# Ledger of designs, part 33: peptides against a protein of PDB entry 6DSZ

Target 1, 361 residues: chain A of PDB entry 6DSZ
Amino acid sequence: NYVVTAQKPTAVNGCVTGHFTSAEDLNLLIAKNTRLEIYVVTAEGLRPVKEVGMYGKIAVMELFRPKGESKDLLFILTAKYNACILEYKQSGESIDIITRAHGNVQDRIGRPSETGIIGIIDPECRMIGLRLYDGLFKVIPLDRDNKELKAFNIRLEELHVIDVKFLYGCQAPTICFVYQDPQGRHVKTYEVSLREKEFNKGPWKQENVEAEASMVIAVPEPFGGAIIIGQESITYHNGDKYLAIAPPIIKQSTIVCHNRVDPNGSRYLLGDMEGRLFMLLLEKEEQMDGTVTLKDLRVELLGETSIAECLTYLDNGVVFVGSRLGDSQLVKLNVDSNEQGSYVVAMETFTNLGPIVDMCV

## One batch from the design tools (peptide; aimed at target 1 G45 V261 Y313 M347)

Design b2_p16_3 (made by RFdiffusion4)
Pose (drawn by RFdiffusion4):
Structure b2_p16_3 (pose): chain A 361 residues (1-361), chain P 16 residues (1-16)
Amino acid sequence: as target 1 above (361 residues)
Amino acid sequence: STPLPTTPDELDQLAE
């Protein structure tokens, strides 16, 4: 027999922003299935440079440039457990994606968990963290000689884990995650020590959270902490400081995705399965000592995009809406809500044949 | 492709 592709996969599973082509090259990297698309934000709009194709299902796609690098290094993990670090190199008149490092990191003894694979990267590029199997948190230290991607497992007493994030602004690599056991689910803190290959007690107390907490947000350096998005209550956790708001405007649909807008983290974008687009706010309270603190949380609806699996703010009040169940599109957010109450205006839609349920000729 | 607006980012005013 023989199989050919009549149409590339059109559903968008992941999208990230960063400086990948050069420095201050606003790149939009879109993950379909086995395809990877790279764009440069130009005055024209989204203009591509190179659409590559891998022999795997892209499950984790993150960007970073470690200590003393020219441009961001891309990291990709295949669902069959193929890890690689890539680098866009346009040294010649052509384009080559050099593979700085690669290595298969499958464990012969783990059970894939509900909520699938999670790939997190340290705030200061100390390591790559993986949550492939239940009870096993895998660490991949980041240096130069680790070109044959080597790795080691730590053990995780917390068995059922929902979402994991690396916390900003800590003494060393620290992890914040939501896990489940009997008696609801909680949030616990750990420290990753890649010198002893162990877990150390985390920065702050284990808190009880909402029963349906589904997302953890890594809050940047000026504020620090973690934002946990459940079904009905949006909570902020940072040591002893704790804020939460529970607008009934949210419970109608589960919040699925989030995206950081400002580098400060004062503004965030949220998405519903009903196709909404929220703006999560961390309002400031600059005090007498020239320091900046955070006072409250406020969520107010912006309008509605399509159902988003990925979410990314690009530039000049424009957000790329990566849709898996429908057409992915380009959106302009305006201060003046011109028509109705939607601060959202569609600019460009991308044909997505979506989940093909049935068909005929 | 649809061109991007020439106006700078105004999200500070939107958050108000």

Design b2_p16_3_s1 (made by RFdiffusion4, then SolubleMPNN; from b2_p16_3, 7 letters changed)
Fold by OpenDDE base, seed 1:
Structure b2_p16_3_s1 (fold): chain B 361 residues (1-361), chain A 16 residues (1-16)
Amino acid sequence: as target 1 above (361 residues)
Amino acid sequence: MVPLPKEPDQLDELAK
């Protein structure tokens, strides 16, 4: 009986940075199919803390901090619609990953969306939103005492949602999404009523955005609003301010992932299908009343990496490049470019052995 | 020049 030790998955399909092990620790969490890897970011590098086997392929992985929690909790949704909220607990040398809540959020009726599963968390931790099926938005209310994740659906009139996020700074939980209809792609907002289990009119909309608008980035305060990324353009809108840029450099390859660098949303990493790494910069203008408004958007090419499935900024210009198609990397961003004009230096490379063909025998 | 965050160097030793 050759126990073929199935090679552990090496392709990265998600990564997130936060404070999961403690309030003080900076963590990198990596999703590799059914495996979750937890690291502490240290001056000496990535220290492995724990590996967790999940009961399915990880489709969503998000850190969030409910009011009154000292550290982040982890939301995971699997491709088979198993949801859980995980907590890290250390007692001396004993490390436990505790399931705070769990549930299955599969619907009996619905067409699975072609663009896959989207999971988002309200910045104020009021709810989790899930786009699993066309024409439905699933809501999981976040309640501290609820060990069973209960969900309800709200009908979306917009059948073809491309991407969706919760906005920051909203009195009620508010989603912003790109959708496609016969007239093109559009951006819309809805407020989500937990009480009435319905959508209310959101603060703004933008009809007829770029035809290839594919990503929504929710921008935190003081800017607020959202960034919409397309093939040819990057646009900002917050209801009052609109700004668009069309830098020629982004036309060469499709931007496929992003990550916020600064807590205030002043900078974002962007990765494209050619492994190019960009910095998106939001330039501030301080008004006489002390309000901060967006003055301009700028995109800078940093260099090349493995083709990113996901990006996460760690600290001190170090970025984790999670790759599905190539080797994942730790890279250093430098202030000065090298002789080739690159600001990116590879620090560590993690070999990708390719897709684990689950031979379902 | 792309401005980098001036955060404390948790990974400074890995860049050496």
Scores: peptide ipSAE 0.010, ipTM 0.494, DockQ to the pose 0.108
OpenDDE base, seeds 2, 3, 4, 5: peptide ipSAE 0.006, 0.009, 0.008, 0.021; ipTM 0.433, 0.504, 0.444, 0.571; seeds 2, 5 fail the geometry check

Design b2_p16_3_s2 (made by RFdiffusion4, then SolubleMPNN; from b2_p16_3, 6 letters changed)
Fold by OpenDDE base, seed 3:
Structure b2_p16_3_s2 (fold): chain B 361 residues (1-361), chain A 16 residues (1-16)
Amino acid sequence: as target 1 above (361 residues)
Amino acid sequence: MVPLPTEPDKLDELAK
């Protein structure tokens, strides 16, 4: 019986950074189809810690830290709608990935959304939100003692949600989403009532955004609100402040991924379909009353990388570029440009051997 | 393994 060791998947379809192995460790977690790779980020580079096989293609992978947890937990949703919350435990040399909670969140009735599975976590860890089907928003309440992930659906009037995030700094869990109707694309907010299992009116909305608005970025405090990324424009809105930019450089290729660099939401990495890497900068204005407001948005071209499926800032200007179509990379962001005018230097390249059809036999 | 420099995050200079 030649166990043909099925070649491990190399195409990256998700990556996250956080403190999963311990409170002190900085981790890079990489999703490669059904495989989860866990690294510790060290001064010497990426140290592999564990590889985990999942019971399906990873569709959502998010780190979160509920109140009273010393380290991050990992939420995973598979393409077959198996959800789990994972915890890393190490006892001496023994490393275990423990399932804290699990459940299947598939609905018997529903049209799978064309934009695929979206999974989001409330910044205050009150709930997980899932956009799996058109016209439905699934909520998984986060409860410490619940080993079974129970979900319920709230009906969305907006059938064509493009992207959705939870906002920061909201008394109740609040989603912000881009949706399309016959009149165009719009941004709306809803408060999510866990008690009543319904939506309440959110703090703000913006009708008639850019026709190709495709991504929502929730901005942490002190700014709050959201960034909406389109083909031609980047807009910020928080209910009180609105600001839009239309830098010509982003029009050349569609922005497809983003990652927050600073905890306060001052900088974001943006990757486009041509492998261009940008920095989005939120310029601060301190008001006389001590409030911080957004003064301006700026986009800077950093350089070129592999076409990013996902980006994650690690530390010290090092970024992991997770690529599905090309080789994944560790890149260094420099303050000074090289002779070619690039601020990006490739440190390490991870060969992508293409889509391995994991025939799970 | 590519050594990650332990120097302070110089990216703060890019935000200025």
Scores: peptide ipSAE 0.016, ipTM 0.566, DockQ to the pose 0.813
OpenDDE base, seeds 1, 2, 4, 5: peptide ipSAE 0.015, 0.013, 0.007, 0.008; ipTM 0.555, 0.506, 0.375, 0.479; seed 1 fails the geometry check

Design b2_p16_3_s3 (made by RFdiffusion4, then SolubleMPNN; from b2_p16_3, 6 letters changed)
Fold by OpenDDE base, seed 1:
Structure b2_p16_3_s3 (fold): chain B 361 residues (1-361), chain A 16 residues (1-16)
Amino acid sequence: as target 1 above (361 residues)
Amino acid sequence: MVPLPTEPDQLDELAK
């Protein structure tokens, strides 16, 4: 009996940073196909805490903190539509990953979206939203006592959603999404009524955005609103303020991932298909009434990394670059550039052995 | 110049 030790997956398809093991610990969570790796970020590096096998390829992985929780919970959705909410529990040296809730959210009817699965969590932890199928938005209400994840669908008139996020600072859960119709790409918002199980009119919309608008970033308070990233432009809109930039440097390669650096949404990392790492900066203007408004947007090239599938800022200028196509990296961002003009220094490299060839036996 | 966190944190020793 040759126990073919199945090589563990090395390609990274998701990463998140938060406080999963405790309120005080900074964690890095890495999704590698069916494998979840949990690390504590320390001054000495990444300390491995636990590895978890999932019953399917991880398609969505998000940390969230419901009201009254001391630490973050983990939402996972698999490619086969198995959803779970996980909690880390330590009792002395015993480490358990507890499933607080689970469910299958597959529909019998629906066209799977060509752009894949999108999973988002309301910043106030009222619901999880899922774009699984064209013309449907699935809602999982978040209830503290519910061990069974039940979902319902709301019909979307917009059949071709490109990206969707929940907005911050909304009285009701509000989604912002880029969609495509025969007239082009547009941005729209909807309020999600949990009670009525329907969409209400959102606070704003922007018709005829850039033709290649591909990503929505929800911006936290005090700015609020959203950033829309295209091939040629980056735009901000919050219902009252609109600002657009078209830095020539982003035209060279498509931005494919982003991560928020600051809790207040002042800085974002951007990664493109050539492995270029950028910083997007939101410059603030303080009004006489104490309100903070967006003054300007700026993009700076930091340097080059492996082609990022996902990015996550850890702390002290350290970034995890999760790569599917190349080696994942820990990189340090420096204040001063090197001789080549790069602000990026590789600290550690994690070898990617390539795609697990599913030997169809 | 991109402003970076300058406060000592959990990763300070990794940057040395």
Scores: peptide ipSAE 0.009, ipTM 0.488, DockQ to the pose 0.103
OpenDDE base, seeds 2, 3, 4, 5: peptide ipSAE 0.006, 0.007, 0.007, 0.007; ipTM 0.459, 0.470, 0.374, 0.483; seed 2 fails the geometry check

Design b2_p16_3_s4 (made by RFdiffusion4, then SolubleMPNN; from b2_p16_3, 7 letters changed)
Fold by OpenDDE base, seed 4:
Structure b2_p16_3_s4 (fold): chain B 361 residues (1-361), chain A 16 residues (1-16)
Amino acid sequence: as target 1 above (361 residues)
Amino acid sequence: MVPFPTEPDQLDELAK
């Protein structure tokens, strides 16, 4: 009996930062196929706390803090459509990951979307949104005492959603999404009515965005709105203000991931398919009335890393680069460039042993 | 030149 000790997956397919273990702890959570790794970010580096086996490949992993919770909860959706909300509980030396809620959100009818599973959480924790199938938006209401995740579908007229996010600062939960139709790619918004289980008209739309617009970033207040990232352009829209840039440097390789650096949405990390790391900067203009508006967008090349599947800013200029294709890294962002013009220094490298092909023989 | 956080953050607070 060769117990093939199933080698633990090393390829990272998701990462998130938040306060999962406590209100005070900064955590890094890493998804490696079916495994969830939980770290505490310390001055000395990443301290491992817990590793959790999931019943399936993690497809979505998001932290959120419902009203009245002292720390973040974790939403996980697997590739087989098993959803759960997890809570970290520590009682002395005993560490438990508790399932607060669970459910299967698979539909019997639907075409799985070619762009894969998208899971998003309303910033005000009113609902979870899932784009699993073409022409459907699944909503999971977030109710405090519900142990069973129940979902309903809202029909999307837009069949080919590329990316979707919930917007910040909206009275009703509002999604912003890039979609493709025969005329090209467009951005649209919808308000989500939990009561009526339907979409209402959103605050804005932008027709005919860049043909390769692939990502939506929801921008928190005071800016609000969204950033749309394409192959050649980066655009901002909030209903009142539109701004677009086309920095030549981003044309060289497709941006594939992003992460917010500043809580106010002033800076974002961008990673491309060549492992280039960029900073996207939102320059503010303060009006005499105290309102903050977007003045300009800038993109700066920081340096090179492993090809990021996911990025997460930790703290003090430290970034976790989660890589599927290469070694994951902790990198330091420096104010001053090195002799090569790079602002990135690798601090730690996590060896990726490659895809474990579970040959089920 | 992109300014990075120079103020004490949570990582710096944990180092105290």
Scores: peptide ipSAE 0.011, ipTM 0.448, DockQ to the pose 0.073
OpenDDE base, seeds 1, 2, 3, 5: peptide ipSAE 0.013, 0.007, 0.007, 0.008; ipTM 0.480, 0.416, 0.446, 0.382; seed 1 fails the geometry check

Design b2_p16_4 (made by RFdiffusion4)
Pose (drawn by RFdiffusion4):
Parts: C-alpha cells; sequence; structure tokens
Structure b2_p16_4 (pose): chain A 361 residues (1-361), chain P 16 residues (1-16)
C-alpha cells in the first residue's frame, strides 16, 4: 500500500513567542502535528520564513536562550520521546535549522499520566524538566557538552500530578505543581538539586487548593509566585502571601489556556472552552520604599475568540488565537469597546479543517 | 484603560 498527505494538519496544538530568527525578531512558532511553522512579525502581519517538518508529533515546544547566547534556542519533544534543541541559522543566503543536541529519553518503566506530557524549562536555563510518567520527574541539565542529550530521573512521591511549573526568583531551581491523592488535591513545592540528583524541601508550605485546579502559571520576577487556575476560583500563591477571587462569571466553562501579556505579569489572557477570552489582572501597589507589591486579582471579560488550545500576545495589542477545534485567527484588542461589549475584533482567520468526524465524496 | 499600554501608534498591522 501507499499513503500520501492530501492536506497538511491544520489544527494548532502549540504556539510560542520569542526571538528565534535574530535578536528582536518577534517570531510566532506554531505547532500543528508533524509540522513546525516559523513567522516574523512584520508591518504586513504574519510573514513566514521557514516551514520545517519533523519525523514526530511535537508535544513540548518551548523557547529560551541560556547564559550568553546570541538568539533563543528552540526545544522540541516528540510524543515518542525524541528531544532536540534547535537553532535558526541564516548564516548563508539559505536557511538551515541546525540540531545543537538530541536524544531519546524514553523510560522502559513508567506509565504515562493523565494530563499527558509536560515540558518545563528553568527560569534561568539551568535545566529542562519533564513529566512523562507518573512518579518520575526527569531532569536534563543544560550545559554545552550535553550534546547527546543525557538525562536522569528523580523520583516523585506525588503520584498523580496535574500541572508543573518552574518558579521565578528562587535561590535555586524550585518547582511548583498541583498533585492529587485522596482527600482532594494540593499544591507542593520542591527544589531540584542537579548536584545530588534529589528533591529538597521546597520554599513554602503545602496549601490546599480547589478540587479542579488545572493550571499553574509561572509568575515573573518583580512579583514572584504561582497563579493556580481552577474551575471557579483563581488563586495566587507565594510563600505566606495568598490572594484569591471567585467570580461566578467563570464556572460556566473550564479555563483551558493562559498567556502572559506584560513582562511584569500584571496582565494575563485566559480562554474558555465556550470560546471566551478573559484578562487576569495583578494590580500593583507601589509603596513608600520604592518597591512594588501586588494587592488584588481582577478578571473581566474581553469578548470571545474561537475555542483556543494555544494563546499568544504578539505586538501592538494583537493576539494570535491558536484553535484546535476550529479556525485559528488573529485578534485585535481595543481599549474602546466599539461594538457591544466585545473588546475583541477579528483580523484574519486560518482555515482549520478541525476534528474531521465524518466525510463523503 | 487596561489595554491602553498595549498600543503603539507608530507601528500598525495590515494583513491581506
Amino acid sequence: as target 1 above (361 residues)
Amino acid sequence: SNLEPLHNPEFEFSPP
């Protein structure tokens, strides 16, 4: 037999922003399935540079540039456990994606977990963290000689884990995650020590959270902490400091995705399965000593995009809405809610044949 | 007003 592609996969599973082509090159990297798309934000709108194609299902896609790098290094993990670090190199008149490092990191002894694979990267590029199998947190230290991507496993006493994030602004690599056991689910803190290959007691106390907590947000350096998005209550956790708001405006649909807007983290974008688009706020309270603190949380609805699996703010009040169940599109957020109450205006839609359930000729 | 800092008048988009 023989199989050809009549149409490339159109559903968007992942999208990230960063400086990948050059410095201050606002790139939008869209992950479909086996395809990877790279764009440069120009005055025209989204203009592509190179659409590559891999021999794997892109499951983790993150950007970073470690200590003393020219441009961000892209990291990709295949669902069949193929890990690689890539670098856009337009040295010549052509374009080549050099593979700085690669290595298969499958464990012969783990069970894939509910909520699938999670790929997290250190705030200061100390390591790559993986959550492939239950009870096994895999660490991949980041240096130069680790070109044949080597790795080691730590053990995780917490068996059922929902979402994991690296915390900003800590003495060393620290992890914040939501896990489940009997008696509801909780949030616990750990410290990754890639010198002894162990877990150390984390920065702060283990807190009880909402029963349906589904997302953890890494809050940037000026504030520090973690934001946990459940079904009905949005909570902020940072050591002893703790804030939460529970607007009934949210419970109607589960919040699925989040995206950081400002570098400060004062504004965030949220998405419903009903197709909504929220703005999560961390309002500031600059005090007498010239320092900045955080006072409250406020969520107010912006309008509605399509159902988003990915979410990314690009530039000049524009957000790329990566839709898996429908058309992905481009959106302009305006201060003046011109029509009705929707601060959201569609600019461009991308044909997504969506989940093809049935068909005929 | 929370959207105001997200706008730059010198730079604009013109998609096809």

Design b2_p16_4_s1 (made by RFdiffusion4, then SolubleMPNN; from b2_p16_4, 7 letters changed)
Fold by OpenDDE base, seed 2:
Structure b2_p16_4_s1 (fold): chain B 361 residues (1-361), chain A 16 residues (1-16)
Amino acid sequence: as target 1 above (361 residues)
Amino acid sequence: SLLEPLLDPSKTFNPP
């Protein structure tokens, strides 16, 4: 009996930061296929707290804080459409991951989207949105007392959604998405009515965006709106303000991931397919009436890392680079560049042993 | 600088 010690998965397919273990702790959560790793970010580095086996490959992992919760809850969706909301509980030395709610959100009818699963949470925690199938947007209403995650579908006229996010500062839950039709790629918004289980007209749209527009970033207040990232351009839109840049430095490789650095949405990390790390800056203009508007967008190259599947800013200029194709890293951002013009220093490297090929013998 | 507000010298985040 060869006990093939199943190597633990090492390829990272998702990472998030927040306050999951307590209200005061800063956590890093890492998804490695079916494995969830939970760390506390400390002055001494990443302290491992718990490892959790999931009943499937993690496809979505998001932290959120409903009204009346002291700390963040974790939403997980698996590739087999098992959804759960998890809570961390510690009682002395006993550490438990509690399932607050669960459900299977698979539909019997629908074409699974070729671009995979997208899961998003409303910033006000009113709902979870899921793009699982072409022409459908699935909604999970968030109710504190509901232990069973129930979902309903709203029909999307737009069959080929590229990316979708919930916007900030909206009276009703509002999605912003990039979609493709025979005429090109476009951006549209919809309000989501929980009561009527339908879409209402959103605040704005932008037809004929860049042909390779692939990512939507929802921007917090005071700016609001969204950033749309393409191959050659970065565009901001909030309904009233439009601004686009086409920095030559981003043309060389496709931006594939992002992470917000500042809580107010003034800075974002961007990672491309070559492992280049960028900072996107939203420059503020304060008006005489105290309103804050977007003045300009800037992109600066910070340096090179492993090819990021996901990025997470932690604290004190430290970034976790989660890699699927290469080694994951902790990197330090410096104020001053080195002799090569890089602001990035690798602090720790986590060896990726590659995909566990299930040798079906 | 671009990173000045992120860097706190009092926070010794020094993973070993």
Scores: peptide ipSAE 0.296, ipTM 0.910, DockQ to the pose 0.860
OpenDDE base, seeds 1, 3, 4, 5: peptide ipSAE 0.135, 0.246, 0.028, 0.067; ipTM 0.861, 0.905, 0.707, 0.781

Design b2_p16_4_s2 (made by RFdiffusion4, then SolubleMPNN; from b2_p16_4, 5 letters changed)
Fold by OpenDDE base, seed 3:
Structure b2_p16_4_s2 (fold): chain B 361 residues (1-361), chain A 16 residues (1-16)
Amino acid sequence: as target 1 above (361 residues)
Amino acid sequence: SFLEPLHDPSKSFSPP
């Protein structure tokens, strides 16, 4: 019996930062196919804590903190539609990853969406939303006492959803999504009624956005609303304010990932298909009534990295660049540019040995 | 040090 020591996956397909091991620890969690790697971010660097094998390729990985939890919980959805909520528990030297809840969310009938699996969590932790199939939005209510993840479907009239997020600051859970119809791409919002298991009319919509609008970023308070990223434009909308920019620099390559830097949504990292790293800045205007409004959007080129599949800001200008196509990196963002005009310095590089074809023989 | 001190806002990146 040759135990072919299956090479560990090195291609990164997801990364998140939060407080998973404790309330005080800053963690980096990395998804590499079926593997979850857990690190503590320290003054000395990334300290490995645990590696976890999952029962399938990780398709969604999100940290969230329900009311009354001291630390973040981890939602994972696999490509085979196995959902779980995980908790980190340490007892002395014993480290356990506890399954708080689990379920299979596969439907017997449905067309898998071409844009793949989307999983989102309501900022108030009322529900998880899943776009798995065309014309369906799956809801998993978050209940603390429920060890079984129960889901239901809401019919979505918009068959071709490109991206979807939950909005911040909404009385009811509210989704914002980009969809395509025969007339082009549009942005719409829906409130999600858990009680009635239906969509209600959302606070706003924007018809006829950019034809290549591909990503939705939910913006936290005080701004609220969403950023829509296209090939040529970046737009903000919150129902009351609309603002669009078309910086020529983003037209050269498609933006494919983003990560929020500031808790208040003032800055976002953007990565494109050429490995360019950008900062999107939301410029504030304080009104006389103390309300904060968006004054402008700005995009700054920071430098070049490996082609990011995912980005996550850690701390103190350090960013993890999770790459599927190239080497993953820890990079430092500097206030001053180097001799080449780059604000990005590679600190550490993690060799990608390519796609491990998990030949389950 | 890599991230010392941790959670120091004065060490946070600010683009020009």
Scores: peptide ipSAE 0.028, ipTM 0.667, DockQ to the pose 0.149
OpenDDE base, seeds 1, 2, 4, 5: peptide ipSAE 0.027, 0.022, 0.028, 0.027; ipTM 0.686, 0.643, 0.652, 0.654; seeds 2, 4 fail the geometry check

Design b2_p16_4_s3 (made by RFdiffusion4, then SolubleMPNN; from b2_p16_4, 6 letters changed)
Fold by OpenDDE base, seed 4:
Structure b2_p16_4_s3 (fold): chain B 361 residues (1-361), chain A 16 residues (1-16)
Amino acid sequence: as target 1 above (361 residues)
Amino acid sequence: SFLEPLLNPSVTFNPP
């Protein structure tokens, strides 16, 4: 009897930082296929708190804090379209992960999108948006007392959505997305009417962005708007201001992940397919009236890490590099570069044992 | 440096 001890998955496919265990705790949550690992970020390092088995591969993992909640809730969507909202509860030494709400959001009809599952949460926690199928945007209204996640679809005229986010600072929930049509790639916005279950015209659009525009970053206030990341360019748009940069250094490898460093959206980590780590900087211009505008965008090469599937800034210049292809890392950002010009130092490495090749013997 | 604000000691996470 070969007890094939099912090796725990080591490849990271998602990570998020927030306040899940308490209002005061900083947590790192790591998705490893069907497993969720919960850590507390402490002065001594990462303290493991709980490991949770999920009924499917985690496809979306997002923290959000509804109005009147003291701590973040966790939204998970699996690759089999099982959705849940999880809450961490501790009562003395008893630690429970409570399912606040659940549902299956699979449609019987629809073409699964080639760019995979996208799940986003409105910054005001009004709804969850899901791009699961071409030509559909699924909405899950967030209601405090609803244990059953009910969803509805809105028809999306743009069939080939590349990436989508909810914008910040919008009176109504507003999505910003990159889509492709026969004329190229474009950026568009829609307001989401929960009442009418339809899209309204969004605040802005930008036709004919870079042909390889692949990611949308929603920028918090005071800037608002979005960053669009391509192969050759990084652009910012907020309806009033457009700014584009084309730093030669990003042309060498495709940027594949990002993470906001500052709560105000002043800095973002970017990871590429070669494991290069960048800082994207939003330079501020403060006007005499106290308005803050974007002056410029800058990209700085920080160094090299494992190829990131996901990035999350923790604190004190420490970044978790979640890798699917290589070892995940805790890395420290330094003020001064080393002799090689790197600002990155590996602090800890988490061995990735690779895909369990199920050798069906 | 653009990294200076990140390197301030935090109570939350300051591993040795």
Scores: peptide ipSAE 0.279, ipTM 0.880, DockQ to the pose 0.567
OpenDDE base, seeds 1, 2, 3, 5: peptide ipSAE 0.032, 0.048, 0.022, 0.207; ipTM 0.658, 0.713, 0.653, 0.815; seeds 1, 2 fail the geometry check

Design b2_p16_4_s4 (made by RFdiffusion4, then SolubleMPNN; from b2_p16_4, 6 letters changed)
Fold by OpenDDE base, seed 4:
Structure b2_p16_4_s4 (fold): chain B 361 residues (1-361), chain A 16 residues (1-16)
Amino acid sequence: as target 1 above (361 residues)
Amino acid sequence: SALEPLLDPSKSFSPP
């Protein structure tokens, strides 16, 4: 009996950075299929803290901090629609990952969306939103005392949602999404009423965005609004201001992932299908009244990495590049370019052994 | 540079 020790999955399908182990610790959390890896980011590098086996492939992994929590909680949704909220607890040397809440959010009726599972958390931690099925938006209210994740559905008229995020700075939880209809791709917003379990009209919409608009980035205050990333263009909209750029450099390959660098949303990392790493910059203009407005958008090519499935900025110009197709990397961003014009230097490479082809013998 | 505000010389990060 050759116990083929099933190699641990190496392909990364998600990563997130936050303060999960403590308020002071910076963590990197990595999803590798059914495995969650938890690291502390230290001056000496990534310190492994814990590995957690999940009862399914991790489809959504998001950190969030409800009001009055000292550290972040982790929301996980599996590809089998098992949802949980996890809390890290340490008592001396004893480390426990506590399931604070759980539930199954599968519907008996619904067409699973072709663009897969989308899970988002309201920045004010009022709810979790899930796009699991076409024409449905699932809401999980966040309540501190609720051990059972109870969800309800709101009907979406827009059947083909491409991407969705919660906006920042909204009095009510507000989603912004790209959708496709027979006329093209559009951006719309809805307010989510927890009380009435319905959508209200959102603050803005933009019809006829770029045909290949694929990603929504919610922008924090002071800018607010959203960035819409396409194949040829990057657009910003906040209801009052619209700005679009079409930098030729992004046309060469599709942008597939993003990560916010600055807490205020002034910079984002972008990764494309060729492994090119970009910085998106939101240039601010300070008005005489102290209001901050978006002046311009700029894209800079930083260099090349492994093809990112996910990106996360850590600290001090260090980025984790989570790759599904190639080796994951820690990379350093430098102010000065190398001889090849790259601002990216690989610090560490994590070998991806590829999909374990289960040789069913 | 887009990267200047990212670099803190007081912070060290070494690969493990």
Scores: peptide ipSAE 0.087, ipTM 0.742, DockQ to the pose 0.840
OpenDDE base, seeds 1, 2, 3, 5: peptide ipSAE 0.021, 0.024, 0.023, 0.010; ipTM 0.622, 0.575, 0.632, 0.424

